# Peptides against a protein of PDB entry 3NZW: the designs that were tried, part 1

Scores and structures below are computed, not measured.

Target 1, 212 residues: chain A of PDB entry 3NZW
Amino acid sequence: TTTLAFRFQGGIIVAVDSRATAGNWVASQTVKKVIEINPFLLGTMAGGAADCQFWETWLGSQCRLHELREKERISVAAASKILSNLVYQYKGAGLSMGTMICGYTRKEGPTIYYVDSDGTRLKGDIFCVGSGQTFAYGVLDSNYKWDLSVEDALYLGKRSILAAAHRDAYSGGSVNLYHVTEDGWIYHGNHDVGELFWKVKEEEGSFNNVIG
Target 2, 222 residues: chain B of PDB entry 3NZW
Amino acid sequence: QFNPYGDNGGTILGIAGEDFAVLAGDTRNITDYSINSRYEPKVFDCGDNIVMSANGFAADGDALVKRFKNSVKWYHFDHNDKKLSINSAARNIQHLLYGKRFFPYYVHTIIAGLDEDGKGAVYSFDPVGSYEREQCRAGGAAASLIMPFLDNQVNFKNQYEPGTNGKVKKPLKYLSVEEVIKLVRDSFTSATERHIQVGDGLEILIVTKDGVRKEFYELKRD
Below, numbering starts at 1 at the first letter of every chain, in headers, positions and changes, except where a header shows other numbers.
Peptide ipSAE is a variant of ipSAE made for these designs: the mean of its two directions, with the distance scale d0 fixed at 1.0 Angstrom where the peptide's residues are scored. Compare it only between designs on the same protein; published cut-offs may not carry over.
The geometry check fails a fold that doesn't show the stated peptide or that is severely misdrawn somewhere.

## One batch from the design tools (peptide; made by RFdiffusion4; aimed at target 1 T1 A20 M45 G47; failed a check: the pose's geometry)

Design b1_p17_6
Pose (drawn by RFdiffusion4):
Structure b1_p17_6 (pose): chain A 212 residues (1-212), chain B 222 residues (1-222), chain P 17 residues (1-17)
Amino acid sequence: as target 1 above (212 residues)
Amino acid sequence: as target 2 above (222 residues)
Amino acid sequence: SLPPLPVAPSLKFWSFD
């Protein structure tokens, strides 16, 4: 798994791969590692497939309950805390999840929280989570500027996941892109590495190792 | 020490057509190197046009299928006999499985039917509730032998239009019920050839808007 | 004695890592 989310001038970019594994066995290439909590909230998934899916779906129900009760959209900080506090209750039981809660609220602006099953909860501008996280950091960190265009930022996030899908035996499948503004998240498609790799290699001249 | 789990072998397969779906499994049940039965059904019609199979530790698979069938019964009791859609059944199975997160049903489960639009649907589950909708899926002992074949023959993976210099991918035309039954039978004869836990018989459940139909085929008994 | 047979990967827990 490789997931990333970063803040910039144009809001937030979220990119994830779609590979699921059972050890060295590729269990699936078409899994959704991003959950749309609501029109302005996204959650990313890494770790245990069932733990992430189950608890992030549950988180969505908790956020919806907050809106009915408070007649107001839940903040990114509070939403990430609900998950952080829940996972903390289970500390030591073997839950396994590296997660990112990304969203927008007039009160907070573009906001990103890293939350994992150790109970760690961190607000930040840039996070890469999963077995392929370092590969994504390598490309993302060396081309990141706060002043990236929405177009360039969307590409960098896509390119970073691609770098991870190439080098990490446990990442791959396709790339799912999202862009977050104050009007909510915008889905930017599912890009199969099977075609995205060759296309990027030709157009960019990178991946100069692999023979084409 | 006591081990609450065992492995009863078996292989299951699910393919979704445009307006139908199939869930197939061999009828052999095994423990270690012995055969417990050459015919022990492992794919079940659970009502509301849903078929399911939980393969792995059979005691767990039976307990799960039994619990799900009872779930459909109560769904009718509590919701004015409303039909349980396949998507709803999938989320329900997720909670049943995740409910034992700390002592799992040791099974790989697949269900099949039609979605609300009448399209064929297949769902497969992780032991603890991780699930996804798919076009096809192999589960159980020969899953590693069969899933590659299905990626090629069902979803036309790695196949290109001849003469297009590998530029144009083979179109994703869709399979008829006849073409699917062929792929299923070939899959199981192949699996019976290479995996010692697969054989004796093959039972297929076909699901359409008209309900659930069954077909049976012998397999090598060695 | 004969050795135990391997467990099929499809029966193992799925992970995104």

## One batch from the design tools (peptide; made by RFdiffusion4, then SolubleMPNN; aimed at target 1 T21 G47 G48; its pose is not in this set)

Design b1_p24_1_s2
Fold by OpenDDE base, seed 2:
Structure b1_p24_1_s2 (fold): chain B 212 residues (1-212), chain C 222 residues (1-222), chain A 24 residues (1-24)
Amino acid sequence: as target 1 above (212 residues)
Amino acid sequence: as target 2 above (222 residues)
Amino acid sequence: KIRGRSVRERFEAAQAVAKKDAAV
């Protein structure tokens, strides 16, 4: 898995691959590793597919309950804290989760929290999470600027996942791309890695380790 | 070391069509190298036009299917005989599986039916309840033999239009029920040839708006 | 039932046998 999220002047970019594995077996090439918790809040999945899918869906329910009770949208801080508290209760039980909770509230602005099953909760501007995270960081860190245009930011997210998909055997399938703004998240499509790779290679003159 | 799980072998396969879905399974049940039964059905009509199979450790599979059937029953009691949708069924099964997160059902679960728009739907589950809607899925012993075939023949992976030098993919299209049945039969006949835990018989459940029908085909018995 | 003193031990024992969970 490779997931990433980063803040920039235009909000948040979230990009993820779509491969699931069971050992050496490719279980799926089409996994939705972004859970749309609500129209304003995204969760990403890395680690155990069931753990992430189950608890982030549960988180969605908790977020909805918050809205019903408090008559306002839950903050990204609070949502991430709910999840963090939950996984901490299961500490040592064997949950495997590396998640990013991404959202935009009027109070917080664009916000990203990293939450994992070890009980770590971090607020930050840039995170890559998964077995391919180092590959994604290599591209992302090299090109990241706060002042990126939305178009450039989207491309950078997509391109970083592509790099990870190329080098990490456990990442691949497609890139799912999101842009999070004050108005909520916008889905920017599913990009098959096979097609995307050749397109990017041609346009950039990159990936020269592969002969066309 | 004590192993709480058995492996009863077998293989299952789901394919969604445009207005139908198919869930098929062989009827062989084994333990180690011994055939326990040549006809032990493992694909079930659960009501509400939902078919289900949980392949792997048969004791766990049977338990899961029974629990789901019971869940359907209670859903009707609690919601004035409302039909359980396939997506809701999938969520329910997730909870059944994840409820045993720390002692999982040792099964690969597939359900098939029609979504609320009348389109064919197949959902697959890992042992602990992650699930995905897909056009096709193989599970069980010979899944590794069948799934690549389905990728190629259902989703047309690695197929291109002739004369395009690999630049134009074969377009996705729905398969007819007849085409799907052919693929299912070819999948299982091929799997039977290469996997000792697959064989004896093939039972196919076809879900349409008109209900569930069953077809049976003989497989190699060696 | 898997013999274990704790949920963790039961989980580890089960996971040692049932290594078919999907990872992402």
Scores: peptide ipSAE 0.244, ipTM 0.767, DockQ to the pose 0.076; fails the geometry check
OpenDDE base, seeds 1, 3, 4, 5: peptide ipSAE 0.241, 0.231, 0.241, 0.239; ipTM 0.752, 0.764, 0.753, 0.762; seeds 1, 3, 4, 5 fail the geometry check

## One batch from the design tools (peptide; made by RFdiffusion4, then SolubleMPNN; aimed at target 1 A20 G47 G48; its pose is not in this set)

Design b1_p25_2_s1
Fold by OpenDDE base, seed 2:
Structure b1_p25_2_s1 (fold): chain B 212 residues (1-212), chain C 222 residues (1-222), chain A 25 residues (1-25)
Amino acid sequence: as target 1 above (212 residues)
Amino acid sequence: as target 2 above (222 residues)
Amino acid sequence: PKKFKTKVPAVQKSPYDGFVQYWNF
C-alpha cells in the first residue's frame, strides 16, 4: 500500500493506491483505501485491511454521533483523537493500522493527522504511509511547494503514488485522488496505473528504466 | 502445538451479472489426503435472495453461515419483515467475522445477490471481515488457478480491440447467465484437473429477481 | 468504545499463520 496526504495553499490532496495483498498474492487491484467519513472528512487505510475498514467505519459512526449531539461537525483533531484513543486500548493486541485523518473545519482549516496502531498521533503538512511510502516521498518531497496550483498539486499526488506503484510490489492497481477544501472533498477519479504509467512516461519522458 | 483449525479444501466462485448473480462451489470435503464426503454442499440460500459460502475450515464455515441465517431471522423480527439488502448483509457479516478478530473463523466468505437497483452483486471477505464488492471472486483451494482466468474472461484483463495495436482495451460488458455458467463449469473442471482438493460435484446457485435456482454438475471423482 | 470493543479471548490465534490469508493494504 501507498497512501499520501499533503497540505498546500489550495487545501489538501489525498492520493492512494488500490492494491490489496496476501503475502505474494495480489488479492485485489480495486480496493477503496479512502473512507469518506463525511463531506469534509476523509480517512486513509494502510496495514491490516479489516482493522482499517472496521475501525475507520466505527470512527465514522462516532463522528456522526458527535454531529448529532453537538449540532456541529467534529474537528479533525477530535476525530483523530477518538481513533488514537481506541487503538491505544488495543496496544499489544496485534492491530495493524497506518491511517491519516484529513479534513476541513472552519476552526482548524485544512488539517491532517497521522494515527497508527502503536498509538502515535501526529499533526503535519505531509505524510506518506505504507510499504511504498519512501518511493512516494522521493517524488513528493522533490516537487512539493506550498504555493502549488490545484492542478499541479493533484498531479503531484497522482505522480507520487504512480512512482510507488512502479517500485513497490505491494502497491498498484489504480490511483484514487481527492482534493479537500473548505467546501468539502472532491473526488478526482480512479486512474489505472497501467494507463497512467504509459501516459506519464510519454508526456514526461520519464520511467526510462522501462523500454517500450 | 495448539492447532484448532483444519483445512477441508474445496473451492468457491462468485460472478455478478447485470440482473443476476452466481455463487458456485464444489461438493468435495477433505482432510489431508482423505475424502470425507463427495457431496457436502457449501453454498447456501440464506433467504432474502442472499446466497453465502464460507470456504476453508468447514466447522467455522458452518458456524458462520448459521450465525448469519440467525441474523437474517432476527432482522425480520426487529424490522417488520424488511428484506435485508445485500450491502447490509455484507456489513453484518463483517461484524460477525471481526467479532472473532483474535480467534478468527478460518474461512474465505463470498456472498451473492442483487443490490437495491436489481443489479448483480458479489461481496468477498477475508477471515477477519475486510470486504469488497466485485464482479467476480474465486475462493478456497483452487482460487489461485481460477482467479486469473476470471480476470481475463469476466473483467477482460489483457484483452484489446483488434487492430488498435494494444491501445484500446476490450470494453467491459455484462455476461449472460449462460455465458457465466459456462465459465463456472470450465473453471471447476479445470481446477479439478490440477487440484486434489477440488472435485466430485459442482453446485451452482443462481440469484435472480425471481429467486434462487440451483444447478448441479458432476465433476471428476479422482 | 467499551460497547463496540471486540473481546480479546484468553486463547488467541494469529490471523497471519493460517492457510487462509488475510488481506493487507
Scores: peptide ipSAE 0.448, ipTM 0.839, DockQ to the pose 0.241; fails the geometry check
OpenDDE base, seeds 1, 3, 4, 5: peptide ipSAE 0.245, 0.436, 0.432, 0.416; ipTM 0.737, 0.822, 0.829, 0.802; seeds 1, 3, 4, 5 fail the geometry check

## One batch from the design tools (peptide; made by RFdiffusion4, then SolubleMPNN; aimed at target 1 G48; its pose is not in this set)

Design b1_p28_4_s3
Fold by OpenDDE base, seed 4:
Structure b1_p28_4_s3 (fold): chain B 212 residues (1-212), chain C 222 residues (1-222), chain A 28 residues (1-28)
Amino acid sequence: as target 1 above (212 residues)
Amino acid sequence: as target 2 above (222 residues)
Amino acid sequence: GLTNRDRFAALEATREFARKYVKPVTMK
């Protein structure tokens, strides 16, 4: 798996691959590793598919309950804390989760929290999560700047996942791409890695380790 | 030496069409190298035009299917006989599976039916309740033999239009019920040849707007 | 019948086995 999220002048980019495995078996190439919690809040998934899918869906329910009770959308900080508190209660039980909670509220602006099953909760501007994270960081860090245009930022997110998909055996399938703004998240499509690879190679003159 | 699980073998296969879905399974039940039964159905009509199979340890599979059938029953009681949608069924099954997260049902679960738009739907589950809607899925003993074949023949993976120098993929399209049945039969026939836990008989449940029908075919009795 | 000790031992063995041999889908 490779998931990433980063803040820039235009909001947040979220990009994820879509491969899931069971040992050496590729279980799926089309897994949805982003949960759309609400129109302003996303959760990314890495680790145990059931753990992430179950508890992030549960998180969505908790966020909705907050909205109903408090008559306002839950903050990114509070949403991530709910999840963090939940996984902490299960510490040592064997949950496997590496998640990013990304969203926008009026009081916080665009915000990213990293939450994992080890009990870590971090606020930050850039995170790559999964077995392919180091490959993604290699591309992302070398090209990141705050002043990226929306177009360049979207491409950078997509390109970073592509690099990880190329080098990490546990990453692949497709790139799902999101842009989060003050108006909410915008889905920017599913990009098959096979097609994307050859397109990028041709246009950039990159991936010269592959002949063809 | 304590092993809480058995393995009864077998293989299951789901394929979604445009306005139908198919869930098929062999009828062989084994323990170790002994055939317990040559005809033990493992694909079930659960009502509300939903068919289900949980393949692996048969005791766990039967328990899960029974729990789901009960869930359907109670859903009707609580919601004035409202039909359970396939997506709601999938969510319910996730909760059944994840409820045993720390002592999982040792099964690969597949359900098939029609979505609320009348389109064929197949959902597959891991032992602890992660699930995905797909056009096709193989599960069980010979899943590793069949799934790549389905990738190629249902999803047209690695197929390109002739004369395009490999630049244009074969377009995705729905298969007819006849085409799907042929693929299912070929899949199980081939799997039977290469896997000792697959054989004897093939039962296919076809879900359409008119309900569930069953077809049976003999497989090799080796 | 089974003692509480036996039941506990069986439960722990079950959990250990499940952790080792059940292969859930993962997103590494």
Scores: peptide ipSAE 0.360, ipTM 0.818, DockQ to the pose 0.047
OpenDDE base, seeds 1, 2, 3, 5: peptide ipSAE 0.351, 0.360, 0.358, 0.354; ipTM 0.812, 0.825, 0.822, 0.809; seeds 1, 2, 3 fail the geometry check

## One batch from the design tools (peptide; aimed at target 1 V31, target 2 P127)

Design b1_p30_6_s2 (made by RFdiffusion4, then SolubleMPNN; its pose is not in this set)
Fold by OpenDDE base, seed 1:
Structure b1_p30_6_s2 (fold): chain B 212 residues (1-212), chain C 222 residues (1-222), chain A 30 residues (1-30)
Amino acid sequence: as target 1 above (212 residues)
Amino acid sequence: as target 2 above (222 residues)
Amino acid sequence: MVKIYRPKKRYVFDSPILAEMLERSEKYLK
């Protein structure tokens, strides 16, 4: 798995691969590793598929309840705290979760929290999570700047996941890409790694370790 | 050592068509190297045009299916006989599975039916309740033998249009019910040849807007 | 530093083999 999220002048980019594995078995190439909690809030998934899918869906319900009770959308801070508190209660039980809660509220602006099953909760501008995270960081960190255009930021997110998919055997399938703004998240498509790889290689002259 | 799980073998397979879905399973039930039954159905009509199979440890599978059937019953009681949609069924089954997260049902679960638009739907589950809607899925003992075949023949993986030098992928299209049945039969006959836990009989449940139809085919009995 | 997830024993059984069997049957987003 490779998931990433980063803040920039245009909001938040979220990009994830779509491979799931069971040991050496590729269980799926089409997993949705982003949960759309509400129109303004996303969650990413790494670790146990069931743990992430179940509890992030649960989180969505809690966020909806908050909205109903308080007549206001939940903050990213509060949403991430709910999840963090929940997984912390299960600390030691064997949950495996590495999540990013990404959203936009009027109060907070664009916000990213990292939450994992060890009880860690971090606010930050850039996170890569999964077995391919170091590969993604290599590309992301070398090209990141706050002043990226939306187009360049989307490409950078996509390109970083592609790099990880290339080097990490546990990442692949496709890239799902999101842009989060004050108006909510926008889905920017599913990009098959097989097709994307050759396109990028041709356009950039990159991936020269592979002969076409 | 404590080992509460058995393995009763078998294999199941789901494929979604445009306006239908199929869920198939062999009828062999085995423990270790001994055949317990040559005809023990493991694919079930659960009502509301939903078919279900939970393959692996049969005791767990049967328990899960019974719980789901009961869930359907109570859904009708609580919601004025409203039809349970396939997506809602999938969510319900997730909760059934994840409710035993720390002592899982040792099964691979597949359900098949029609979505609310009348399109074929197949959902697959891991033992603890992660689920995904897919066009096809194999589960059980011979899943590793069948799934790559389905990738190639249902989703046309690694197939390209002739004369395009591998630049144009074969377009995705729905298969007819006849084509799907053929693929299912070929899958199970092939699996039977290479896996001792698969064989004896093949039962296929076909879900259409008109209801659930069953077909049966003989497999090798060795 | 953000955690890199690797397979680990997630079940409490007196048999490591059983735990491994279960883990290998579950989908994992590494």
Scores: peptide ipSAE 0.411, ipTM 0.823, DockQ to the pose 0.082; fails the geometry check
OpenDDE base, seeds 2, 3, 4, 5: peptide ipSAE 0.265, 0.228, 0.371, 0.155; ipTM 0.795, 0.760, 0.825, 0.750; seeds 2, 3, 4, 5 fail the geometry check

Design b1_p30_8 (made by RFdiffusion4)
Pose (drawn by RFdiffusion4):
Structure b1_p30_8 (pose): chain A 212 residues (1-212), chain B 222 residues (1-222), chain P 30 residues (1-30)
Amino acid sequence: as target 1 above (212 residues)
Amino acid sequence: as target 2 above (222 residues)
Amino acid sequence: EEEEEEEEEEEEEEEELLEEAEEVLAPRMF
């Protein structure tokens, strides 16, 4: 798995791969590793497929309950803490999840929280999570500027996941893109690496190793 | 020491058509190198036009299917006999499985039916509730032998339009019930040839707007 | 000798297939 989310001038970019594995067995190429908690909240998934899916879906129910109770959208900080505190209760039981809670609130602006099953909870501008995280860091860190256009930022996030899907045997399938502004998240499509790779290689001239 | 798990073999297969779906499984049950039964059904009609199979440790598979069938019964009791849609059944199965997160049902479960638009639907599950809707899925012992074949023959993977220089992908025309039964039978004759835990018989459950139908085919008994 | 080599190859193939089946039945990871 490879997931990333980064802040910039135009808000937040979120990109994930879609591969699921059972060891060296490719269990699926078409899994959704992003969950739409609500119109302004996204969660990313890495680690145990069932732990992530189950607890992030549960997190969505908890956020919805907060809106009914407080008559107000839940903050990114509070939403990420609900998951962080839940996972902490299970520390030592073997839950396995690397997660990112990304969203927007007038009160907080663009906000990103890294939350994992060790109980670690970190606010930051840039995170890459999963077995392919270092591959995505390599491309994303060397081309990142705060002042990227929405178009360039969307591409960098897409290109970074592509770099990870190429080098990490445990990442691949397709790339799912999102952009987060104060009007909520905008889905930017599902890009199959089976076509995205050759297209990027030709148009960019990169991936100069692999023979085409 | 005591091991609460065993492996009863078997292979299951699910394919979704435009307005139908199928869930198939061999009828052989095994322990180590012996055959417990040459005919022990492993795919079940659970009502509300849903078929399911939980393959792996059979005791766990039976307990799960039994618990789900009871779940559909209570769904009717608590919701004025409302039909349990396949999507709803899938989320329900997720909670049943994740409920044993720390002592899992050691099964790979697949369910089939039609969605609320009457389209064919297949859902497959991880031992602890991870699930996704799909066009087709092979589960169980020969899953590693069959899933590549289904990616090719059902979703036309790696196949291109001849003469397009590999530029145009083979279109995703959709399979009829007849063409699906062929792929299923071929899949199981192939799996019976190469995997020692697959054989004896093949039982297919076909689901349409008219309900659930069954077809049976013999397989090699060696 | 040839029959013993064929029996060893068949046993290795069966063990590989059983290991692959166990991997397929394992929990999914992201």

Design b1_p30_8_s2 (made by RFdiffusion4, then SolubleMPNN; from b1_p30_8, 23 letters changed)
Fold by OpenDDE base, seed 2:
Structure b1_p30_8_s2 (fold): chain B 212 residues (1-212), chain C 222 residues (1-222), chain A 30 residues (1-30)
Amino acid sequence: as target 1 above (212 residues)
Amino acid sequence: as target 2 above (222 residues)
Amino acid sequence: DAAAAAAAAAAAREAELAAAAAEAAAPWEL
């Protein structure tokens, strides 16, 4: 898996691959590694598929309960804290989760929290999470600027996942791309890695380790 | 070293059509290298136009299917005989599987039916309850032999329009029930030739708006 | 305390079974 999220002047970009594995077996190429918790809040998935899917779905229910009870959308800080508290209760039980809770509230603005099954909870501007994270960071860190245009930021997110999909055997399939703004998240499509790779190679003159 | 799990072999396969879905399984049941049964059905009609199979350790599979069937009954009691939707069934099965997260059911679970729009639906589960809706899925012993074939023949992976120099992909289209049944039969006949844990018989459950139909075909018995 | 030792042994065995089960089940990973 490779997931990333970063803050920039235009909000948040979230980009993820879609491969699942069971050992050396490619279990799926089409997994949705972003949960749409609400129109303003996303969760990303890395680690155990069931652990992430089950508990982030549960988190969605808790977020909805908060909204119903408090008559206000849950904060990104509070949502991420609920998840971190939960995984901390299971510390040592063998949960495997690397998640980013990404969202926009009027109080917080665009916000990203990293939460993992070790009980780590970090607020930050840039995270890459998964087996391909180092490959994604290599591209992302080299090109990241706060002042990126929305178009350039979307491309950078997509391009960073593509780099990871190219080098990490456990990442691939497609890139799912999101832009989070004050008005909520916008889905920017599913980009097949096979098609995207050749397009990017041609347009950039990159990936010269592969002969076209 | 103590192993709490057995492996009863077999293979299952789901394919979603436009207005139908199929779930198929072989009828061979094995332990180690011994055939326990040449006809032990592992694909079940669970009611509400939902078919289910949990392939791997048969004791776990049977237990899971029984629990799900009971869940369907309780759903009817609690919701005035409301039909359980396939997506709600998938969520329920996730909870059944994840409820044993620390001692999983040793099974690959597939369900098939129609979604609320009347479109064919196949859901696949890992042993601990992650799930995905897909157009096709193979599970069990010969899944590694069948799944690449389904990628090619259902999802048209690696197929291109002739004369386009590989630049135009073959367009996605729904398959007819006859085409799907042919693919299922070809999958299982091929798997039977290459895997000792697959054979004897093929049972196919076809889900349409009119209900569940069953078809049976002989497979090689060697 | 023999009861505490038995409980610890049972818990250790359960944990070992759980770990073996988790590995054997081949769950999907992201």
Scores: peptide ipSAE 0.400, ipTM 0.792, DockQ to the pose 0.249; fails the geometry check
OpenDDE base, seeds 1, 3, 4, 5: peptide ipSAE 0.392, 0.392, 0.374, 0.387; ipTM 0.788, 0.789, 0.782, 0.783; seeds 1, 3, 4, 5 fail the geometry check

